# Peptides against a protein of PDB entry 3S8F: the designs that were tried, part 64

Target 1, 157 residues: chain A of PDB entry 3S8F
Amino acid sequence: VLTLFVAVPSLMTAFTVAASLEFAGRLRGGRGLFGWIRALPWDNPAFVAPVLGLLGFIPGGAGGIVNASFTLDYVVHNTAWVPGHFHLQVASLVTLTAMGSLYWLLPNLTGKPISDAQRRLGLAVVWLWFLGMMIMAVGLHWAGLLNVPRRAYIAQV
Target 2, 166 residues: chain B of PDB entry 3S8F
Amino acid sequence: DEHKAHKAILAYEKGWLAFSLAMLFVFIALIAYTLATHTAGVIPAGKLERVDPTTVRQEGPWADPAQAVVQTGPNQYTVYVLAFAFGYQPNPIEVPQGAEIVFKITSPDVIHGFHVEGTNINVEVLPGEVSTVRYTFKRPGEYRIICNQYCGLGHQNMFGTIVVKE

## One batch from the design tools (peptide; made by RFdiffusion4, then SolubleMPNN)

Design b1_p12_4_s2 (from b1_p12_4, 6 letters changed)
Fold by OpenDDE base, seed 2:
Structure b1_p12_4_s2 (fold): chain B 157 residues (1-157), chain C 166 residues (1-166), chain A 12 residues (1-12)
Amino acid sequence: as target 1 above (157 residues)
Amino acid sequence: as target 2 above (166 residues)
Amino acid sequence: SFEDRLRELLEP
């Protein structure tokens, strides 16, 4: 009940953030239904990281609703599904947001901007992290649906 | 100028909120569809039943593994299972194919898992409480029971077996 | 297949 109660305002908040991004993109010259996305600063790891985290959070949030459902939770509880959910929520959203925060915070704290090489490396790290995390998360959810247990080194399947 | 910007932002927010609500209904519909097209073969009793974990090994239906399988009716059995550090009893659990099995599972020590591979039986077992799961094995053979809840140093080696006989 | 296994698990 609590999870479902939190799900609604969380969705509202997430999409209001998306609305803000749309507005920002349009202010940056983006036009059309999706043109505003391209206008966002994708060359900045401090921007890309949190956005990718948010993208990972979408299926994770949906999974949270599943996990909170009595009948479905019986199927997925203590299976590989649960770690898959966690890796989307913590290792994707939280971690990528933290990474993005560092890309902004450290230059500001030191008073020195990051070099172009560091920026490119940061982008590579963030994108590779996201890709790897998505592969792992999909795999874990898949395994979970196949009844691969959590906290077990062996499975029948 | 500020008013114009504010109004524009609100317009986008309104659109996204509408989209959010629509997606909420989509998710609910997907869950409903899943539940409608798939039925769980395992039926949890959902009733709170308590036992004394300090005496469960000495008295009651869990005390004697040889008497753990009780026929309660035609093609109906109740199996009293103990999950303990680090194993299950009885082991193996022998049940007939096609019979309705009610598992009554409890623990004398710490929290354990009861995950039967090849089935949708997957419950946590708490000391002082009885987990009830109803299942019918349609296929004969051996089904491995694994502990999927960390229960101590021997957790990784905690296994049991259900033997379904023709 | 995955779908077959899923059906088996959800509808034993």
Scores: peptide ipSAE 0.015, ipTM 0.772, DockQ to the pose 0.266
Fold by OpenDDE base, seed 5:
Structure b1_p12_4_s2 (fold): chain B 157 residues (1-157), chain C 166 residues (1-166), chain A 12 residues (1-12)
Amino acid sequence: as target 1 above (157 residues)
Amino acid sequence: as target 2 above (166 residues)
Amino acid sequence: SFEDRLRELLEP
C-alpha cells in the first residue's frame, strides 16, 4: 500500500528529471524529438553514471509495484526476483549516482580537473557497471519467475 | 529571460506528462501480462490462525510427528508441519498421490521458509501463526522443502522431503 | 538569466 502511495509522486519526479534533461539537451543544441539526447554530455562520467542509474531504476520501479501487489507477490516473493529488484535500485541507481557524484565532487573539491585518461576510465567503469547490473538483473528476474528460491544455494531449475 | 525559460520547461513537462500517462498504461499491461502467465495455480493464503510457539512442541497437533498426517476425508489430508531450527517435521512427509493436502505449518522458534520444489508452494512460517497451504500432488516422487528465509547458522542445510506415494 | 546559467554549467 505504501509503495503504491509513493509510486505516483516518484513517477512525477522521474518525468520531471527527464524534462530537465530534455531542456538541457536542447540548450546544448539538440533539436527534434530525440536530438536532445545526443546533445547531452555523454563524455562526462559525472553525467553518464546517474543517468544510467535512472535508466536502471525504471524497470526496478515497475518491479516495486509488482512486489507490492498482493497477487503478484505470491509469485515472486522470496525468489531470485527480489534480489534482482533491489540490485536495480541500490546497486544501479544509488551506486551509480554515488559514482557520478564523486566524478563531479572530487575535481571541484581539489580544484584539479580530471585528466582525459581518468575521464575515459570513468566512462568505462560506469558503462561496464551498468552493463553488469543489467545482465545480473535480467538473470535474477528470470530465475525468480522460474521459482528459483532466494537465500538458497540450490534450485531445481 | 527567466520567463522564456519557464515557458520552455513547462512545455517539456507537459510533453513528459503525456508520455507518463502512456507509460502508465504500459505498466498496467505488463502487470496484466505477468498475472495472466504466472499466476496459474497460485495458492492463496488461508485465514489467520494463531498458536503458542512455546507450547506447540508439547501439546496439540504438531507435538507428535507420527500423528502429523491426518486423514480428513476419503482423498483429503491435513499435515501438521513444524519448521524449526534446523529442519522440518515430520520428515519425510508422506502423502498419497492425487489427494488434497492441507498443510498447517508453524514454527516453535524463528521465522522460516517453506518452499517446495516442483510446486508453487512458497510461504513464510512465523512463530505464533499457522500458515495454511492447500495442494494436490499429481506426480509421485520426492519433493524437497527448502528454507528460503534466513533462520540462523544452519539455514543453508535446512531441508525437508515430501514423499508422494502412488 | 536562468537559461544562460544552465548553459554555463553544462558547457564549461
Scores: peptide ipSAE 0.000, ipTM 0.758, DockQ to the pose 0.010
Fold by OpenDDE base, seed 1:
Structure b1_p12_4_s2 (fold): chain B 157 residues (1-157), chain C 166 residues (1-166), chain A 12 residues (1-12)
Amino acid sequence: as target 1 above (157 residues)
Amino acid sequence: as target 2 above (166 residues)
Amino acid sequence: SFEDRLRELLEP
């Protein structure tokens, strides 16, 4: 049980970011319990991408606790569960954060703002990426629970 | 002013931190509950045993596949299994239905996996270490062993078979 | 903008 306390710093970091988002949303005019969410700049792929990454990181983080458990790891280790966790952490959070960073960085480096078409395309890309990643991740976790092995092309389920 | 902003930020942070801690305890509680109610499905780690991977093929209980299955008692067997690049020995592993089987698995070369389909047997096999798994096969038939740890060019074809006899 | 509001709040 004590090993699970390794999750504390990660959770603190994650929810501090969430707190910042809430604060930002309220500064943008959002009110109420959920109104601040709508007030966030969802029309900007530089914002949407990393936020979607954070959302994907939530179940990934929960899974991380499972993976770190000595007893529960026996159930999930070297099954499709692990790639599911991995894709949430790296292919979702890290990748989407990188995508978002580019949407901010490139306009600043070039001195040219992105066009409206590019903005819309960017939004489509990050949302589709997120959706696909979530579907795949759920599938992999499910398969893992069905004892589908990692690093194998066959399974008896 | 800055003080007002600081106070507001702290309020949000405290709230979210409290939530995070609460969720942590929820997760711990769920894990504890799972362990308390599902202990039968969890195989605890056995005592660590060491072997010399450079000599395991030449001498000792893993040296002869024909002598790999050893009856240790009434309805009890120990099976000495080698996972190697790229296969398992003995292959097939023949054991009786309903017997308590203790698998002693090691590797002479690199890390391999030992995943038995249809069972909860799933361990990594490290050179120099002996993995011990206890299992009783209730159903006769063939159980495929799958290597679920990358071990080289032939990894994808590394399979074994356990034959459970009536 | 958000930045303007933040500046107003933090740097009155």
Scores: peptide ipSAE 0.006, ipTM 0.782, DockQ to the pose 0.009
Fold by OpenDDE base, seed 4:
Formats: sequence, structure tokens, C-alpha cells
Structure b1_p12_4_s2 (fold): chain B 157 residues (1-157), chain C 166 residues (1-166), chain A 12 residues (1-12)
Amino acid sequence: as target 1 above (157 residues)
Amino acid sequence: as target 2 above (166 residues)
Amino acid sequence: SFEDRLRELLEP
């Protein structure tokens, strides 16, 4: 229970970002319960990448709670579940955030905006990255639940 | 103007914070549900037991693999297992079917894993610490032990076997 | 303004 309380500030932080997104979307003209989502700048890879990272972070965070649970961790510890969790947290959230930051930072530092072609390519890259990461993460979590060991090249299943 | 914007943000933050708290309780409830419905697969944590890794090979219950399996009672055994670079001892571990087995696992060198396929036995093995796992093998046969913690160049080939006899 | 800056950050 005490360990699970660590989830409180994490959730607060995560959903504070969501609050910022809602505010931004509404500032951009989005209305209603979900209209603000569509109003967000989905044509900007600098925006899309971190958001996709956050989306991947949701199941990863939920898994983090599982991993943090002493009793439940026994089931998943050092199985393929753990790499699945890591790829959601690091390879998705952190990596996509870095990618997004790069898409924003470089144009601003150089004073040269990215071309439309580069923008479209960037969008494709981050979406494909996200898709691949989700597929891999689901597979790893599934394998972990089947007791496939971590850091081993063989398994019975 | 900035104050107006900040107040607006605050309103959304309050909503999402409430949602966050709600989700927290949902997760706690899910954990509670899981524990309530799947308690049979949970192995309770044992007490911390320490051992000197520098002498564990020389003296004590882990020193002789031929004496590693100790009958402690009717249909009860304690097995003293060493996980080392790069293998397990004894190997194979021979135990009878249906007996309650208490594994006492430690390492003389570095951290290893002790993952027994076909079972829920999966523990870290730390030098200086004894991992205790209680298990009853209901089916005879061979169970492979896998090291699932990186321990060096030979990690990938670090395997053991538990042989359960009828 | 803060709102304007936010829009500037999100638009390009």
C-alpha cells in the first residue's frame, strides 16, 4: 500500500499534462467533451510525438503499479513483462518525447523551419514508431504472463 | 491576462487531479481483486537470511552438493542450492514427487536468477542473502532452471535441472 | 500574453 502511494504524484503529474492539453485544445477552438482533442495540432510531429509517448505511458504506468506491488511483482518479475514495461516507459515516452523535442528545437535553434515534406515524414516516423512499440510491448507483456523469462534466449512456450 | 489563463488551467487541473485520484482507487481495487482471486499463486516473502558468500563454498550446508538435499520431515525436504557463474549446484536437483521442498538459494559470486520453468519459482539470488522458496512438485519429470539475471559472459548458458521422481 | 505565447508554441 505504501509503495502504491508513489503512484499518486505520478498520476497527478501525468494528468496535469493532460489538463494542459485540454486547455490548449480549448484555446484552439475545441469544444465539448472531446472536441478539444481534435483541435490539438496533430499535424506537428513536435506535438504528436510526445503525446503518443504519453499514450504509451498510460498502460506502462498501469503496469508500473503492478510491478510496484510486491505480490503481483512476483508474477511478472524478470519475465518478458518487464522489458515490455520498459519499452513503454523509455522507448516510447522518453524516446518519443526526445524526438518531439528535436522536431521543435532544431528549427528554433537554426531559425529554419522544417519543410512540409520533412513534417510529413516526421509524422510518419513517430506514428510508425508508436505502432511498432505498442505491438512489441503487447507481445512482451503477453509473453511475460506466459512466464517467458527475461534475459534468456529460450523458453518452453 | 496571465491570471485569467492560469485560473483556467487550474480548473482543468482540478478535474484531472480528481480523475487521477479516482484512477488510483481503481488500480488499488484491481490489485485487491487480483489478490483476492489469485492468492494461491502468491508466495509470501520470507525473512531476511544472510550468509557469507566468501565461505559458502567451503563450509556450511551449501558446501557439498552431495548433501544439498536434506530430509527435514516426512515428505519434507530442504534443498541448498548455489547459483554461481555459470551454473547451479547440485545439478541435477533430485526431489521426490509430492514432497514439500524448501529451496535455500544463495550465490558465492554475483547476482543470479533462479527461474524454474513450469513452476512459479522465480527469485533473485544475491550473494550474502539466502532466498527461500517453498514448492511442491505435483508432476514428475524434469524442470529446467534458467538464470534470468545477467551475470556475465556465460549467463546465456547458465542452466540447471530439477528432476522430480515418482 | 501567456495565452498568445502558448499558441505560438503549439502552432508552428
Scores: peptide ipSAE 0.000, ipTM 0.772, DockQ to the pose 0.011

Design b1_p12_4_s3 (from b1_p12_4, 6 letters changed)
Fold by OpenDDE base, seed 1:
Structure b1_p12_4_s3 (fold): chain B 157 residues (1-157), chain C 166 residues (1-166), chain A 12 residues (1-12)
Amino acid sequence: as target 1 above (157 residues)
Amino acid sequence: as target 2 above (166 residues)
Amino acid sequence: SAADRLAELLNP
């Protein structure tokens, strides 16, 4: 139980970011419980990428709590569950945030906006990346629960 | 209006913080549920037992694989297992079906894994530390031991076998 | 089955 208090700062940070997104969406005209989501700039890969990373980070963070549990870690440790977790954290949040940052940084540094074609390509890339990460993560977590070992090419399931 | 904006932001933050706390309780509840319903499957951490990895191959209960399986009771055994680069000893490990087996596992060289397929036995093996795992095999047959911690060039081929006899 | 094995792992 005490171990779970370690998650409090992370949760506070994550939900503060979510609050900021809600506020931004509402400022852009979104109304209601979910209308603010639709109002966010989903046509901008610089926005979409880190947000998708954040979405992937949610189940990853929950998994982090599981991994930090002495009891539950006995079940999942050194199984495919662990790679599933850090692919959500690193390959999703960190990577997508970096990708999104580039979509903002390069136009800003060069003074040249990205073309519409580049924008559309960027959107495709980040969405496909996210989809692939989610599929892989679900598979790895599932395999982990089935006792598929980490760092092994063979398993009995 | 900056003041109004701050109030609005604060309201949203409070809401999300409340949600955060709620989720914390959900996770605590899930852990509590797991503990309450799956206590039989939990092997508590024991007292840390140390061994000298530089001499473990030469002296002590791990030195002779032929004497690695020790009967400690009518239906109880202790098995002294070495995980090394790149294999396990004894190999195979032969134990009776239905007996309570206490595995005492250590390493003379680097960190290894000890993952037994078809069981919940899954521990890391550290040089200088003895990992203790208790398990009862209900079904006879062969159980593969897999190293699930990278230990060098031969890691991917590092396997062992537990043979459970009727 | 895999489900049975999982159940056994969680509750041996």
Scores: peptide ipSAE 0.022, ipTM 0.810, DockQ to the pose 0.256
Fold by OpenDDE base, seed 4:
Structure b1_p12_4_s3 (fold): chain B 157 residues (1-157), chain C 166 residues (1-166), chain A 12 residues (1-12)
Amino acid sequence: as target 1 above (157 residues)
Amino acid sequence: as target 2 above (166 residues)
Amino acid sequence: SAADRLAELLNP
């Protein structure tokens, strides 16, 4: 029961980050309910990567609540659902954040800005990573709901 | 100027915080709805039962696979199952169709999984604890038991079979 | 079974 309370600080953190994004977008000239999103620097892989991670974290976080639920965990535990959750949380949010950090950190450490070609390549990488991760995660969650076990090479489906 | 900026940030944070709380209630409501409407397939947790993993193979109901299936009523059985590195006993587990089966599962060595394909039986098996699962097989045939908790080098080959007889 | 054979091999 108390495990579900972990959702509170997690949601607070996530939406605090969202608040920062909204503020930044509005400072960049975005207006209205969604205009601030368009105003964010989507041409910078150092920004795009962690934001895509956050997007993946939304269903992952929802899944976290499911996994933390005493009753619902009996449905999903040790099925492919769990790896699906991990890939959204670790391989999406954490990994993409690390990737984004790298795109910012390396130019600063070396003193050399990334070229336009490198920037475009970086954007392609993080978007493709996100797309692939979403496909895999959806597949894993779906398989889990079909009772495909984790840590097994064979399944009934 | 700086004060205005901080005030603006706080306003956004308060808005998103309110949204986060609202979403929390939505999630709780969804869980409650799911529990209210879709609980038929959920296996409830059993009572905590302890056993000595160091002696479970030598004495007690798990010691003899030939005596593992115990009829407790006209259409009711208890099956004492050991999950071990790397297999299950008894194997196969033979039970009649339509009977209420109570599985009492434990491990003499490490943590294993007990995942029965085609069923909602899916529990972890801990040394020193007895997992209790109640299930009625409606269809005759073979049901594969899969270890879904990593337990060592032979984990991938750790399978069992439940044979449901007409 | 194969599992039993493996169990015997790996944990005699």
Scores: peptide ipSAE 0.000, ipTM 0.783, DockQ to the pose 0.019
Fold by OpenDDE base, seed 5:
Structure b1_p12_4_s3 (fold): chain B 157 residues (1-157), chain C 166 residues (1-166), chain A 12 residues (1-12)
Amino acid sequence: as target 1 above (157 residues)
Amino acid sequence: as target 2 above (166 residues)
Amino acid sequence: SAADRLAELLNP
């Protein structure tokens, strides 16, 4: 009950952030239903990282609702599904947000912008992290559905 | 103009909130669909039963592993299982193929898991509570019980076996 | 197969 209750304001917050992104994209010259997305600063790791985190959080959030369902939880509880959920929520959103925050915070604290090389490296790190995390998350969710147990080194699948 | 900007932001927020609401209904619908089509494999939770974990080893139906399997009907059995650090009793658990088995599982020490490979039996076992799981083994053979809840240094080696006899 | 096992787990 509590999880489902929290899901509502969380969704509202998420879509408010999305609204802010749309507004920003349109201010940057983006037009149309989706053109604003392309107009966002995808060349900045400080932007890309948290946005990718948010994207990973979407299926994770949906999974949270599944985990909170009495009937569906029986299927997924204490299987590899749960670590998959956690990695989307923490290792994706939180971690990527932290990474992105560094790319924003350090230049602002020092007053010195990051070099182009650092920017490119940052983008590579963030995208690779996201890709790896998505692969792992999909694998864990899949394994969970196949009844691979959590906290065990063996499984019959 | 700040006022115009605020109005624009509000408009986008309203749109996204509407989308959010729509997505919420989509998620609910998907959950409902899943529940409607995938309910056969769900073992419903039983009535909450309590037991004293400090005496469960000395008295009661869990005290003697040799008496753990009780025939309650022509094709029905109750199995009183203890999950403990670090194993299960009885071990092996021997049951007939095709019989309805009611597992009554509890713990004398800490929280354990009771995950039976090859089945959808997967429950946590709490000291002081009795977990009830009903299952019918259709295939004979050995089914491994895995502890999927951390219970101490020997957790990774905590296994049991259910032997289903023809 | 894994797919069959998954189906069985979801609808035993």
Scores: peptide ipSAE 0.018, ipTM 0.782, DockQ to the pose 0.237
Fold by OpenDDE base, seed 2:
Structure b1_p12_4_s3 (fold): chain B 157 residues (1-157), chain C 166 residues (1-166), chain A 12 residues (1-12)
Amino acid sequence: as target 1 above (157 residues)
Amino acid sequence: as target 2 above (166 residues)
Amino acid sequence: SAADRLAELLNP
């Protein structure tokens, strides 16, 4: 009940953020149904990181609804599915948002802009982090559906 | 300019909200489809049943592991299982193939897990509560019980066995 | 296969 209650405002918030991104992209010259996406500042790790976090949050949020469903939770509860969900919500969304915030905050606090090399390195870090988290999350969800237990060092599969 | 910007933002928000509403119905439909097509081999009991964890080892149906398996009808059994630090009793649990088994599981000490490999039996076991799960083993053999809830220093070694006889 | 195992798990 609580999860489902939170799901509605969370969806509203998520799509409001998406609307803001569309608006920003269009202000930057993007046109058409998808052109606004390309117009966003993909060269800035402070932008890319939280956006990738949001992308990871989509399947994570869907998984939250699954976990809150009584019948489906019986299948996934205390399996590798659960840590898969966590790695999308915490290790992807929260962590990438924090990383992105840092890339914005540090230059502002120090008064020194990041170098081009640092910017490129930051982009590499963020994208590699996202890729690794997606691989792990898919693997954990898959393993969970195959009845791999959580908090156990062995599995029948 | 501010008013125009606000109006534009509102238009985008309305579009995305409409999309979100549509996706909500898609998710509901997917869940409904899954529930309609999925046939669970395990049926959890919705009724809350309580037991005194301080006396469960001394009196009642969990007290004697030799009498833990009770035939309740033709091809129907109830198995009274204790999950404790760090194991299960009875161990092994012996049941016939094809019989409807009702597991009544409780704990005398701390919270444990009851995860049977090769099945969809997976419940948490709380002291003072009885976890009830119904299952029919279609294949004979040995099924390992794994504790998937941290219960102390011996958690990683807490295993049991269900032996299904032909 | 993994698919078969999943099917069995979901519909034992």
Scores: peptide ipSAE 0.024, ipTM 0.792, DockQ to the pose 0.250

